# Peptides against a protein of PDB entry 6B9H, part 114

Target 1, 151 residues: chain A of PDB entry 6B9H
Amino acid sequence: AELCESLLTWIQTFNVDAPCQTVEDLTNGVVMAQVLQKIDPAYFDENWLNRIKTEVGDNWRLKISNLKKILKGILDYNHEILGQQINDFTLPDVNLIGEHSDAAELGRMLQLILGCAVNCEQKQEYIQAIMMMEESVQHVVMTAIQELMSK

## One batch from the design tools (peptide; made by RFdiffusion4, then SolubleMPNN)

Design b2_p26_6_s2 (from b2_p26_6, 11 letters changed)
Fold by OpenDDE base, seed 3:
Structure b2_p26_6_s2 (fold): chain B 151 residues (1-151), chain A 26 residues (1-26)
Amino acid sequence: as target 1 above (151 residues)
Amino acid sequence: MEEERRAREEERRERTRRFFEELLAQ
């Protein structure tokens, strides 16, 4: 999906330790967890990160377990820190991500992380970084942010 | 037709730029 492709490009700008070149690389949640730690290391601290299993391989059950923890972390962060409401009916299906590498649902997951970045304490820096990306990517990111704001 | 296409693309780029500038202003 176009959303997933553009947000994957955005995720790569974080230069995390875990491989993040393909959709498959993101399905175990490790990259997403490391990105969230960069966004707010005080909230997504080392203790939180250590709850995400790194040696997952192709085990889709372990992927789903990680993804559920990531999603919960995002929801809690939005409620406790950002003061924003998220509609449960628009949440990504982590089962489809973990078991089938569903790009559309992965895009929705990355969209939630984008919401964290553009609303966090360092939101100005993340917005400015987005403005340095290719215009086609910026356009998709804009649409994704607009969808979040229209809730 | 080519000029019209270029104009539409430029308008899209301008809308995108304005969006993020306005977002920074919030």
Scores: peptide ipSAE 0.673, ipTM 0.923, DockQ to the pose 0.924
Fold by OpenDDE base, seed 2:
Structure b2_p26_6_s2 (fold): chain B 151 residues (1-151), chain A 26 residues (1-26)
Amino acid sequence: as target 1 above (151 residues)
Amino acid sequence: MEEERRAREEERRERTRRFFEELLAQ
Protein backbone atom coordinates (compact mmCIF):
# COMPACT_ATOMS: atom_id res chain seq x y z
CA ALA B 1 0.00 0.00 0.00
CA GLU B 2 2.80 2.43 0.89
CA LEU B 3 4.68 1.53 -2.29
CA CYS B 4 1.56 2.01 -4.41
CA GLU B 5 0.71 5.34 -2.75
CA SER B 6 4.19 6.77 -3.30
CA LEU B 7 4.41 5.56 -6.88
CA LEU B 8 0.92 6.92 -7.59
CA THR B 9 2.22 10.31 -6.46
CA TRP B 10 5.19 9.82 -8.78
CA ILE B 11 2.93 8.83 -11.71
CA GLN B 12 0.93 12.05 -11.21
CA THR B 13 4.03 14.11 -12.07
CA PHE B 14 3.79 12.93 -15.69
CA ASN B 15 0.60 14.98 -16.28
CA VAL B 16 -0.99 12.40 -18.58
CA ASP B 17 -4.40 12.96 -20.20
CA ALA B 18 -6.18 10.11 -18.37
CA PRO B 19 -7.43 10.51 -14.77
CA CYS B 20 -4.76 9.37 -12.30
CA GLN B 21 -5.89 10.40 -8.80
CA THR B 22 -6.75 7.00 -7.30
CA VAL B 23 -5.64 3.37 -7.39
CA GLU B 24 -8.84 2.57 -9.29
CA ASP B 25 -7.90 5.12 -11.98
CA LEU B 26 -4.78 3.08 -12.78
CA THR B 27 -6.38 -0.39 -12.93
CA ASN B 28 -7.37 -0.16 -16.61
CA GLY B 29 -3.76 0.47 -17.66
CA VAL B 30 -4.47 3.63 -19.70
CA VAL B 31 -2.44 5.92 -17.41
CA MET B 32 0.44 3.44 -17.32
CA ALA B 33 0.46 3.18 -21.12
CA GLN B 34 0.53 6.98 -21.48
CA VAL B 35 3.37 7.22 -18.93
CA LEU B 36 5.41 4.60 -20.81
CA GLN B 37 4.94 6.57 -24.03
CA LYS B 38 6.36 9.66 -22.30
CA ILE B 39 9.32 7.63 -21.01
CA ASP B 40 10.24 6.33 -24.47
CA PRO B 41 7.98 7.49 -27.32
CA ALA B 42 10.17 5.81 -29.94
CA TYR B 43 9.54 2.37 -28.43
CA PHE B 44 6.07 2.91 -26.93
CA ASP B 45 4.85 4.69 -30.06
CA GLU B 46 1.32 5.46 -31.24
CA ASN B 47 0.97 2.03 -32.83
CA TRP B 48 1.74 0.41 -29.48
CA LEU B 49 -0.52 2.80 -27.55
CA ASN B 50 -3.42 2.15 -29.95
CA ARG B 51 -3.46 -1.49 -28.81
CA ILE B 52 -4.62 -0.32 -25.36
CA LYS B 53 -8.40 0.11 -25.10
CA THR B 54 -9.29 3.46 -23.52
CA GLU B 55 -13.03 3.06 -22.85
CA VAL B 56 -12.94 0.11 -20.44
CA GLY B 57 -15.24 1.22 -17.62
CA ASP B 58 -15.56 -1.38 -14.87
CA ASN B 59 -14.98 -4.36 -17.16
CA TRP B 60 -12.24 -6.24 -15.31
CA ARG B 61 -11.66 -8.59 -18.25
CA LEU B 62 -10.78 -5.64 -20.50
CA LYS B 63 -8.61 -4.20 -17.73
CA ILE B 64 -6.67 -7.46 -17.48
CA SER B 65 -6.26 -7.55 -21.27
CA ASN B 66 -4.75 -4.05 -21.24
CA LEU B 67 -2.53 -4.83 -18.25
CA LYS B 68 -1.15 -7.97 -19.90
CA LYS B 69 -0.17 -5.93 -22.97
CA ILE B 70 1.49 -3.30 -20.81
CA LEU B 71 3.40 -5.88 -18.75
CA LYS B 72 4.61 -7.54 -21.95
CA GLY B 73 5.70 -4.14 -23.27
CA ILE B 74 7.69 -3.45 -20.11
CA LEU B 75 9.38 -6.86 -20.20
CA ASP B 76 10.22 -6.52 -23.89
CA TYR B 77 11.54 -2.98 -23.33
CA ASN B 78 13.80 -4.16 -20.50
CA HIS B 79 15.15 -7.03 -22.61
CA GLU B 80 15.47 -5.26 -25.97
CA ILE B 81 16.39 -1.69 -24.97
CA LEU B 82 17.65 -1.65 -21.37
CA GLY B 83 19.52 -4.97 -21.54
CA GLN B 84 17.98 -6.22 -18.29
CA GLN B 85 16.31 -9.52 -17.47
CA ILE B 86 13.39 -9.53 -15.02
CA ASN B 87 12.64 -12.62 -12.92
CA ASP B 88 9.19 -13.92 -13.90
CA PHE B 89 8.56 -15.17 -10.35
CA THR B 90 8.46 -11.57 -9.07
CA LEU B 91 6.10 -10.20 -11.74
CA PRO B 92 2.87 -8.45 -10.71
CA ASP B 93 -0.38 -10.40 -10.88
CA VAL B 94 -2.40 -8.39 -13.41
CA ASN B 95 -5.50 -10.48 -12.68
CA LEU B 96 -5.58 -9.18 -9.10
CA ILE B 97 -5.09 -5.61 -10.35
CA GLY B 98 -7.87 -5.80 -12.94
CA GLU B 99 -10.43 -7.76 -10.94
CA HIS B 100 -9.76 -6.61 -7.36
CA SER B 101 -7.81 -3.32 -7.71
CA ASP B 102 -5.08 -4.92 -5.59
CA ALA B 103 -2.82 -2.06 -4.46
CA ALA B 104 0.16 -4.30 -3.65
CA GLU B 105 0.23 -5.84 -7.13
CA LEU B 106 -0.38 -2.43 -8.72
CA GLY B 107 2.60 -1.16 -6.74
CA ARG B 108 4.75 -3.90 -8.29
CA MET B 109 3.54 -2.89 -11.75
CA LEU B 110 4.38 0.78 -11.12
CA GLN B 111 7.76 -0.34 -9.75
CA LEU B 112 8.55 -1.90 -13.12
CA ILE B 113 7.63 1.39 -14.83
CA LEU B 114 9.91 3.18 -12.35
CA GLY B 115 12.68 0.82 -13.46
CA CYS B 116 12.11 1.92 -17.05
CA ALA B 117 12.26 5.62 -16.13
CA VAL B 118 15.50 5.43 -14.12
CA ASN B 119 17.26 3.39 -16.84
CA CYS B 120 15.96 5.06 -20.04
CA GLU B 121 17.77 7.61 -22.21
CA GLN B 122 16.23 10.48 -20.20
CA LYS B 123 16.93 8.81 -16.83
CA GLN B 124 18.82 11.87 -15.55
CA GLU B 125 15.73 14.05 -15.98
CA TYR B 126 13.45 11.55 -14.22
CA ILE B 127 15.88 11.06 -11.32
CA GLN B 128 16.12 14.84 -10.85
CA ALA B 129 12.31 15.07 -10.84
CA ILE B 130 12.15 12.40 -8.11
CA MET B 131 14.64 14.41 -6.05
CA MET B 132 12.17 17.34 -6.03
CA MET B 133 9.40 15.24 -4.45
CA GLU B 134 8.63 14.98 -0.73
CA GLU B 135 11.34 13.16 1.24
CA SER B 136 8.96 10.42 2.42
CA VAL B 137 8.06 9.65 -1.20
CA GLN B 138 11.72 9.73 -2.25
CA HIS B 139 12.57 7.20 0.46
CA VAL B 140 9.94 4.73 -0.76
CA VAL B 141 11.04 5.24 -4.37
CA MET B 142 14.67 4.62 -3.35
CA THR B 143 13.69 1.34 -1.69
CA ALA B 144 11.77 0.32 -4.81
CA ILE B 145 14.78 1.03 -7.06
CA GLN B 146 17.12 -0.85 -4.70
CA GLU B 147 14.85 -3.88 -4.84
CA LEU B 148 15.01 -3.83 -8.66
CA MET B 149 18.81 -3.54 -8.59
CA SER B 150 19.13 -6.51 -6.21
CA LYS B 151 17.48 -8.94 -8.64
CA MET A 1 14.12 9.21 22.94
CA GLU A 2 13.04 12.29 20.98
CA GLU A 3 16.65 13.15 20.13
CA GLU A 4 17.28 9.59 18.97
CA ARG A 5 14.14 9.69 16.82
CA ARG A 6 15.23 12.94 15.17
CA ALA A 7 18.71 11.53 14.58
CA ARG A 8 17.28 8.44 12.86
CA GLU A 9 15.04 10.61 10.66
CA GLU A 10 17.94 12.86 9.67
CA GLU A 11 20.07 9.81 8.87
CA ARG A 12 17.28 8.42 6.68
CA ARG A 13 16.92 11.73 4.80
CA GLU A 14 20.67 11.90 4.24
CA ARG A 15 20.87 8.30 2.97
CA THR A 16 18.02 9.00 0.54
CA ARG A 17 19.67 12.18 -0.78
CA ARG A 18 23.04 10.45 -1.25
CA PHE A 19 21.41 7.50 -3.02
CA PHE A 20 19.90 9.64 -5.78
CA GLU A 21 23.02 11.80 -6.11
CA GLU A 22 25.09 8.65 -6.61
CA LEU A 23 22.49 7.29 -9.04
CA LEU A 24 22.80 10.52 -11.09
CA ALA A 25 26.57 10.09 -11.19
CA GLN A 26 26.29 6.73 -13.00
Scores: peptide ipSAE 0.674, ipTM 0.923, DockQ to the pose 0.916
Fold by OpenDDE base, seed 1:
Order: sequence, then C-alpha cells, then structure tokens
Structure b2_p26_6_s2 (fold): chain B 151 residues (1-151), chain A 26 residues (1-26)
Amino acid sequence: as target 1 above (151 residues)
Amino acid sequence: MEEERRAREEERRERTRRFFEELLAQ
C-alpha cells in the first residue's frame, strides 16, 4: 500500500528506539507510541507510554490491545488538545493490523498520527521535515492530510 | 510526449510544495 509505505518512511524520520524498518515492526504499536510521545510528550507522557506493552512478540491479541490504546490516545488527543481537527469517520481496523499485519489499515493508523504531527504545538517543525522528504512521499502525505482535514 | 509528462510532474511537485507552504502559513 502506497499510503503505508510513504508513512512508514515518514515514521522512520522520528528515530525512535524501537525497530521500525518493516510493516511488521509497527504492528505491535510500540513504534507508534514512541512517535506520539515525541509529538507531544506532555500528553503522551511516561504514564501513558507505560500502558503500552513493549514485549508482545507475535501475540496478536497483545498487539491489538496496544493498538486499541494507541487509537484511543490519538482520538482523545484530537478531541482534547487539537480541537477535533482530524476526521475520524474512517478509523483503522486494529484487529486486521494486529492479527494480519494489514498494510492498508496500518496506513490509516499512521495517517492519524500524521494528523497529530501537523496540528501539534511543534507542527511547523514536522511540516518542514516533511518538506525535506522525497517529493513522491510528500505527495502521498499531502493527500493523506487533505483527507484528514476535510470534514 | 516526454515533455508533456515532465510538465505534469513539475506541476504536481509545485502543487505539493505550495500545499505545505500554505499549511505552514496557518
């Protein structure tokens, strides 16, 4: 999936501690949680991050549990901090991500994280970082942002 | 035509650049 591939490339720019080279690396939610903490460490603080299990292995049930917490965190952040600027009518299916490593649904999850980045307090820095990426990636990211911001 | 293809690609690049510049201005 082009969306997932482009956003995976974007996620890799955060240089998180967890492995983030493949779609499978992201299915347990640990990378996503670490990225969210970088986006807003005051909201996604250590207490929040500690709710995400870091050693889930291939246990898809634990993956889904993490992903549900992350999705809730994103939606709560959008409502409480960002002022509902992200369109959430098409939520990712975290079951498909956790159990099947579904790239399309993972792309949707990463798209929500993108929405957090381009609307957060440090949105200028994140937008500028996107503008430094390959044009093809920028184009996909643009489309993803447009989809999120159009209500 | 190759020239037409390149023109379309340049137009896409410009549109993308403009989008993020406008987003920065918000």
Scores: peptide ipSAE 0.675, ipTM 0.923, DockQ to the pose 0.967
Fold by OpenDDE base, seed 5:
Structure b2_p26_6_s2 (fold): chain B 151 residues (1-151), chain A 26 residues (1-26)
Amino acid sequence: as target 1 above (151 residues)
Amino acid sequence: MEEERRAREEERRERTRRFFEELLAQ
């Protein structure tokens, strides 16, 4: 999916410790959790991050467990901190991400993280960073943001 | 055809740029 491809490129700009070169690298949720901690370390603190298992391997059940926690964290963050600035009418299917590495569903998960970044306290810095990316990626990111802020 | 294609691409780039500039202004 084009959305997943572009947002994977965006995720790579965070320079997290976990491998983040492929779709498969993101399916265990570790990269996503580390990105969220960078976005708002006060909310996604070390206690929260410690709930995410780092030694997952190919265990899709553990992947799904991590992804559920991350999705919950994103939704809670949107409600408690962002004040419902993003739409979550279409939630990603974390089962398809964990078991099948579904790129389309992963794209929706990354889209929610994008919503956190462009609405957080440091949103200006993240928006400016996006504006430095390749134009084709920026265009996809724009459409993704528009989906979150529409309706 | 080539000129029209380039014009459409430039228009898309401009729309994208303006979107993020407006987003920064909020």
Scores: peptide ipSAE 0.675, ipTM 0.923, DockQ to the pose 0.968

Design b2_p26_6_s3 (from b2_p26_6, 11 letters changed)
Fold by OpenDDE base, seed 5:
Structure b2_p26_6_s3 (fold): chain B 151 residues (1-151), chain A 26 residues (1-26)
Amino acid sequence: as target 1 above (151 residues)
Amino acid sequence: EEEEARRREQERREQTRQFFEELLAQ
């Protein structure tokens, strides 16, 4: 999916420790958890990150478990810190991500993380970083943000 | 048609730029 491809490129700008070159690399949630910690290390602190299992391999059950924790963290962050400024009505299906590496659903998950980045305390820095990416990627990211902000 | 296509692409790029500049202003 175009959304997933563009947001994967965006995720790669965070330079996290975990491998993040392919869609498959993101399905265990480790990259996403590390990105969230960079976005807000006070909320997504080391104690929170330690709840995400890093040695997952191809175990789709462990992937889904991680993804559920991450999704909950994002939703709680939106409610408790961001004041629910983004639309979370359509949630990603973490089962499809974990078991089948579904790119469309992964794109939805990354879109929620994008919502955190453009609304967090350091939102200005993240928006400026997006403006430095390839224009085609910026356009997709814009569309994704607009969807989050729409009622 | 090529000229029209270039115009549309330029408009798209400008819309994208304006969106993020406006977002920064919030």
Scores: peptide ipSAE 0.673, ipTM 0.922, DockQ to the pose 0.970
Fold by OpenDDE base, seed 1:
Structure b2_p26_6_s3 (fold): chain B 151 residues (1-151), chain A 26 residues (1-26)
Amino acid sequence: as target 1 above (151 residues)
Amino acid sequence: EEEEARRREQERREQTRQFFEELLAQ
């Protein structure tokens, strides 16, 4: 999926500790959790991050459990901190991500994280960082943001 | 045709640039 590919490239700019080279690398939620902590470490603090199990291997049940926690965190962050500035009507199916590594649904999850980044306290820095990426990636990211802002 | 395609690409790039600049202004 084009959205997932572009947002994976974007995710890689965060330089998180967990492997983040492939779609499969993101399916356990560890990378996404670490990215969220970078976006807002006051909200996604160490206590929150510690709820995400590491070293889940290929256990899709554990992946789904992590992904559900992450999705909840994103939605709560949107409501409590961002003031519901992002569109959460179409939510990703975390079951498809965890069990089948569904790239389209993963793209939706990463899109929600993008929404956090472009609305957080350091949104200016993240927007500027996006503007330094390849133009083709920027275009996809733009479209993704526009979709989030459309209500 | 090639010139038209180039024009469309330039327009796309400009639209993308303008979008993020406007987003920064918010």
Scores: peptide ipSAE 0.673, ipTM 0.922, DockQ to the pose 0.970
Fold by OpenDDE base, seed 3:
Structure b2_p26_6_s3 (fold): chain B 151 residues (1-151), chain A 26 residues (1-26)
Amino acid sequence: as target 1 above (151 residues)
Amino acid sequence: EEEEARRREQERREQTRQFFEELLAQ
């Protein structure tokens, strides 16, 4: 999916420790958790990160467990810190991500993380970083942000 | 034909730039 591909490129700019080159690399949630910690380390602190299992292999049940925790964290962050600036009416299906590596649903998950980045305390830095990306990626990211903020 | 395509592309790029500039201003 175009959304997933563009947001994967965006995720790669965070230079996290976990592998993040393919859709499959993101399905266990470890990259997402590390990105969220970079976005707001005070909220997504080490205690939160430690709840995400790092050695899940191809176990789709463990992937789904991680993804559920991450989704919950994003939603709580949106409610408690961002003031519900993200549209959470259409949530990603973490079962499809974990079990089938569904790129469309993964794209929606990454879109929620994008919402965190462009609304957090360091949003200016993240927005400026997006503006340095390839124009085609910027356009997709813009569309994704517009969808998130449309009420 | 090609000129119109280039014009549309330039407009798209400008709209994208303006979007993020406005987002930064919030």
Scores: peptide ipSAE 0.673, ipTM 0.923, DockQ to the pose 0.956
Fold by OpenDDE base, seed 2:
Structure b2_p26_6_s3 (fold): chain B 151 residues (1-151), chain A 26 residues (1-26)
Amino acid sequence: as target 1 above (151 residues)
Amino acid sequence: EEEEARRREQERREQTRQFFEELLAQ
């Protein structure tokens, strides 16, 4: 999916420790958790990160478990810190991500993380970083942000 | 037709740039 591909490229700019080259690399949630910690380490602290299992292999049940925790963290962050600035009416299906590596649903998950980045304390830095990306990627990211902010 | 296509692309690029600039201003 175009959204997932562009947001994968965006995720790669965070230079996390976990591999993040493919859609499959993101399905266990480890990359996403590490990205969230970079976005707001005070909220997504080590105690939060420790709840995410890092060695899940191809176990889709463990992937789903991680993804559920991450989704909850994002939603709680939006409510508690961001003041519900993003539209969360359409949530990603983490079951499809974990079991089938569904790129469309993964794109929705990454879109929520994008919402965190462009509304966090360091939003200016993340927006400026996006503006340095390829124009085609920027356009997709813009559309994704617009969808989040439209209520 | 090619000129029109190029114009549309330029407008798209400008809209994208303006969006993020406005987002930074908020």
Scores: peptide ipSAE 0.672, ipTM 0.921, DockQ to the pose 0.969

Design b2_p26_6_s4 (from b2_p26_6, 9 letters changed)
Fold by OpenDDE base, seed 1:
Formats: sequence, C-alpha cells, structure tokens
Structure b2_p26_6_s4 (fold): chain B 151 residues (1-151), chain A 26 residues (1-26)
Amino acid sequence: as target 1 above (151 residues)
Amino acid sequence: EEEEARREEERRREETRRFFEELLAQ
C-alpha cells in the first residue's frame, strides 16, 4: 500500500535502534514504540517502553499484544496531551497487522503516529523534516494528515 | 502530454508545499 510505503520511509528517518527496513519489521510494534518515545519521551517514557516486549520473533500473539498497547498509548496521548486533535474514527486492526502483516492496517497505525508527530510539542521540527523528504512521500503524508484533521 | 504532465507535477508540488507551510503557521 502506498500509505504504508510512504510512512515506512518516514519512520526510517527516526533512526531507531530496532530494524525498520520492511513491513514485517514493524509488525511487532517495537519500532513504533521507539518512534513514539522519540516524539514525546516525557509521555512515552522508559516505563511505558518497557511494557513492549522486544524479543517477539514470529509470535503473532505477542505482536498483537504489543500493538494493542501501542494503539492504546497513541489514543491516550491524543486525549491526554494533544487534546483530541487526531481523529480515531477509523482505527487500525492490530490483529491483521500482527497475524498477517497487513500493510493497509499498518499504514493506518503509522498514520496515527504521524498525527502524534505533527501535533506534539516538537511538531514544527517534524513538519520541517517531512518537507525535506521526497515529493511523492510528502504528498502521501499530506493526504494522511488531511484525513486525520478533516474528519 | 509531457508538458501537461509537467504542469500537473508542478501543481502537485506547489499544493504540497503550501499545505505544510500553512501547517507550520498554525
């Protein structure tokens, strides 16, 4: 999916410790958790990050468990910190991500993380960083942001 | 056709640029 591919490229700009080269690399949630910590380390602190199991392997049950925690974290962050600026009408199906590596649903998950980045305290820096990416990626990111903000 | 495609790409780029600039202004 174009959304997932573009947002994967965006995620890679965070230079997290976990492997983040493929869709499969993101299905355990470890990369996403590390990205969220970079976005707001005060909220997504070490205690929060430590709830995410890093040694998951191919265990889809553990993947789903991690993804559920991450999704909850994103939604709580939106409510508690961002003031509900992110529309959560269409939530990603974390079961499809964990069990089937569904790129479309993963794209939706990454879209929520994008919403966190462009609304967080350092939103100006993240927006400027996006503006330095490939134009095709920028356009997809724009569309993704518009979808979050216009509903 | 090529010229039309070029114009469309430029329009798209401008749209994207303006979007993020406006987003920065918020």
Scores: peptide ipSAE 0.665, ipTM 0.916, DockQ to the pose 0.963
Fold by OpenDDE base, seed 5:
Structure b2_p26_6_s4 (fold): chain B 151 residues (1-151), chain A 26 residues (1-26)
Amino acid sequence: as target 1 above (151 residues)
Amino acid sequence: EEEEARREEERRREETRRFFEELLAQ
């Protein structure tokens, strides 16, 4: 789960309000939604964010519901704003994330968010921030971006 | 072996750096 570990470290650089220290912290989608709002607050606005339930607890059904909304948001953003520059051939299984905290599938979800960051209006700032991270993390992030851009 | 390992790490670091610099140039 090297991908998930590296991207978790990357997600932590956003300093969102929700707890984001563990894989489990990310499974309800709240952190991911807050990160997306930081990436593009005009698209992922307050109305969009309000669709994500924050009081989820251990309810895996609510987690999956949130994750489905987030995945849809990412895909719509890619098509409507980014011009389909992210390879979405292999989508994460949100059921495995929500019910089992599957690190591999979570890694793929975070990879899609990474694609949003490195293609958004403020992409230069996000790329420069990645270049300030530990080299081992940068290498994993590079591989993840290459996979997204590969056709 | 230590010398070879060091050289390999340097190559990896350079590859990563060049990738992101090229990405910034796009």
Scores: peptide ipSAE 0.665, ipTM 0.916, DockQ to the pose 0.966
Fold by OpenDDE base, seed 2:
Structure b2_p26_6_s4 (fold): chain B 151 residues (1-151), chain A 26 residues (1-26)
Amino acid sequence: as target 1 above (151 residues)
Amino acid sequence: EEEEARREEERRREETRRFFEELLAQ
């Protein structure tokens, strides 16, 4: 999916410790958790990160468990810190991500993380970083942000 | 047709640039 591919490229700019080269690399939630910690380490602190299992392998049940925790964290962050500025009427299906590596649903999850980045305290830094990416990626990211802010 | 395609690409680039500049201004 175009959205997932562009947001994967965006995720790679965070230079996290976990592998993040493919859609499959993101399905266990470890990369997403590390990215969220970089976005707001005071909220997504070490105690929160420690709830995410790192040695998951191909166990889709463990992937789903991690993804549910991450989605909960994003939604709580949006409500408690961002003032509910992210459109969450259509939530990603974490079961499809964990069990089938569904790129469309993963794209929706990464879109929520994008919403955190462009609304957080350091939003200027993340927006400027996006503006340094390839234009085709920027355009997709713009559309994703517009969708988040439309409702 | 090729010229039209180039103009459309330029329009998209400008739209994207303006969007993020306006977002930074908020």
Scores: peptide ipSAE 0.664, ipTM 0.916, DockQ to the pose 0.973
Fold by OpenDDE base, seed 3:
Structure b2_p26_6_s4 (fold): chain B 151 residues (1-151), chain A 26 residues (1-26)
Amino acid sequence: as target 1 above (151 residues)
Amino acid sequence: EEEEARREEERRREETRRFFEELLAQ
């Protein structure tokens, strides 16, 4: 999916410790959790990050468990910190991500993380970083942000 | 035909740039 591909490229700019080269690398949620910690380390602190299991392997049940925690964290962050600026009417299906590495649903998950980045305290820095990316990626990211804020 | 395609790409780039500049202004 174009959304997932572009947002994967965006995620790679965070230079997290976990491998983040493929869609499969993101399905266990570890990369996403580390990205969220970079976005707001005061909210997504070490205690929160430690709740995400790192030794998951191919266990899709553990992947889903991690993804559910991450999704909850994003939604709570949006409500408690960002003031409901992210559209949560179309939530990603974490089961499809964990069981089947569904790129479309993963794209929706990454889209929610994008919403956190462009609305957080350091949103200016993240927006400026996006503006330095390849134009085709910027266009997809723009569309993704518009979808988040249109409702 | 190629010139028209180039113009369309330029318009798209401009729209994208304006979007993020406006987003920064909020």
Scores: peptide ipSAE 0.665, ipTM 0.916, DockQ to the pose 0.953

Design b2_p26_7_s1 (from b2_p26_7, 9 letters changed)
Fold by OpenDDE base, seed 1:
Structure b2_p26_7_s1 (fold): chain B 151 residues (1-151), chain A 26 residues (1-26)
Amino acid sequence: as target 1 above (151 residues)
Amino acid sequence: SLDEMLKELEEKDPEMAELFRKLIES
């Protein structure tokens, strides 16, 4: 999906330790967890990150478990820290991501992370980074932001 | 600077620049 591909490119700008070159690389949630820690290390601290299992392999049950924790973290962050700035969104189906590597649902997941980045304390830095992205990718990312920020 | 980046973007895509401005000010 176009959304997933553009947001994968965006995720790659974080330069996390975990492999993040393909859609499959993101399905275990490890990259997403590391990105969230970069976005807000005070909230997504080491204790939180340690709840995400890194040795997952092809175990889709473990993938789904990680993804559920990440989704919960995002939703809690939105309510507790962001003041519910992220709204008008459809929850991603983490079962489809973990079991089938569904790109459309993964795109929705990454979109929520994008919402965290552009509303966090360091939002200006992340917005500037998006402004430096390739034009076509930038357009997709901005559209994704607007979907989350619209009332 | 962010202001300079917005200026540069306005030259090529004023609509997108406005969206970024609104996002920054939100």
Scores: peptide ipSAE 0.690, ipTM 0.951, DockQ to the pose 0.807
Fold by OpenDDE base, seed 4:
Structure b2_p26_7_s1 (fold): chain B 151 residues (1-151), chain A 26 residues (1-26)
Amino acid sequence: as target 1 above (151 residues)
Amino acid sequence: SLDEMLKELEEKDPEMAELFRKLIES
């Protein structure tokens, strides 16, 4: 899953506290939640973050629960803050992410987070960061952005 | 600066630079 691998690399640029070296590290949603808080701490505030269980281990049901909350947060953010700039024509299957660590579906989830970053108030900073990424990763990321922004 | 970064990118990949410019201006 080229999309997932490239977006994992992108996610790593946020330097969040949670481990984020592998696909498996992202399946519990903790990294994604921390990234979203960095993107917009006023919207994804501590109250929101506290709803994400941090100690889930390999419990796929808890992972899915977290992922559902995160997905809802992203969709609400897109609607309430971003003015529906993200085209979520294909929603990630969080069940496959939580239970099977499905990289393709995880890629779709990370793509939505990417959409938040490049449309948020601080989008210029995130766009600049993407411009500094390795060429192959940059191309995948830009393609992912184009998919979200296309009508 | 961002403008300088865009100019540098244009030297290497003008199409990609244009995509970034459009994204910034959107």
Scores: peptide ipSAE 0.691, ipTM 0.951, DockQ to the pose 0.838
Fold by OpenDDE base, seed 3:
Structure b2_p26_7_s1 (fold): chain B 151 residues (1-151), chain A 26 residues (1-26)
Amino acid sequence: as target 1 above (151 residues)
Amino acid sequence: SLDEMLKELEEKDPEMAELFRKLIES
């Protein structure tokens, strides 16, 4: 999916410790959790990150468990910190991500993380980083932002 | 600077620049 591929490129700019080269690399949630910690380390602190299992392998049940925790974290962050600035979103199906590596649903998940980045305390830095991305990717990312910020 | 980046982007894609400006100011 175009959305997923562009947002994967965006995710790679965070330079997290976990492998993040493919869609499959993101399905266990570890990269996403590390990205969220970079976005807001005070909220997504070490205690939160420690709830995400890192040794998942191909166990789709464990992947789904991680993804559910991450999704909850994002939703709570939006409610508690961002003042519900992320609006009118469709919840990603984390079961399809964990069990089938569904790129479309993963794209929706990454879109929510994008929403966190462009609304967090350091949003200016993340927006600036997006401005430096390749034009076609930038367009997809901006469209994704608009979908979340529109009412 | 961010302001300079916006100016450069405006030269190429004023619509996109405006979207970024609105996002920054939101």
Scores: peptide ipSAE 0.691, ipTM 0.951, DockQ to the pose 0.869
Fold by OpenDDE base, seed 2:
Structure b2_p26_7_s1 (fold): chain B 151 residues (1-151), chain A 26 residues (1-26)
Amino acid sequence: as target 1 above (151 residues)
Amino acid sequence: SLDEMLKELEEKDPEMAELFRKLIES
């Protein structure tokens, strides 16, 4: 869960509108969707964001539905915009995230979003932000980046 | 600036600084 906790800290630097203090806060996908919109608002535009339900509560079926849309968005973004810069990754199990708040699988999901940030048009700004993070967190984040871009 | 941040990081952790440089230039 070290990966998930470090990436949660990273996600908090985006200052999105949705609550993002705990692992549970991320399981409905709303924070992740808002982060992706900040990364590339032209691709993850308002129409895309509106497909993510915000009134989810504890409904794990709705969480999974949101997470599936987000994962698809990430994969499409990697293929259409990033030119397959994110490679050789294990897909997160969104069912485990939505139904059981699985931190390991959530970490894998956040890792993909990290891959989007460090390869997007504003990659330099996001990389600089990571350079300002606490050393132990920075090391976990960099390891996660290297895992995605090892090819 | 990015260059200043890299120089400062190199003084503390040159290996990590190199990883960031490679990432930026990739």
Scores: peptide ipSAE 0.690, ipTM 0.951, DockQ to the pose 0.860

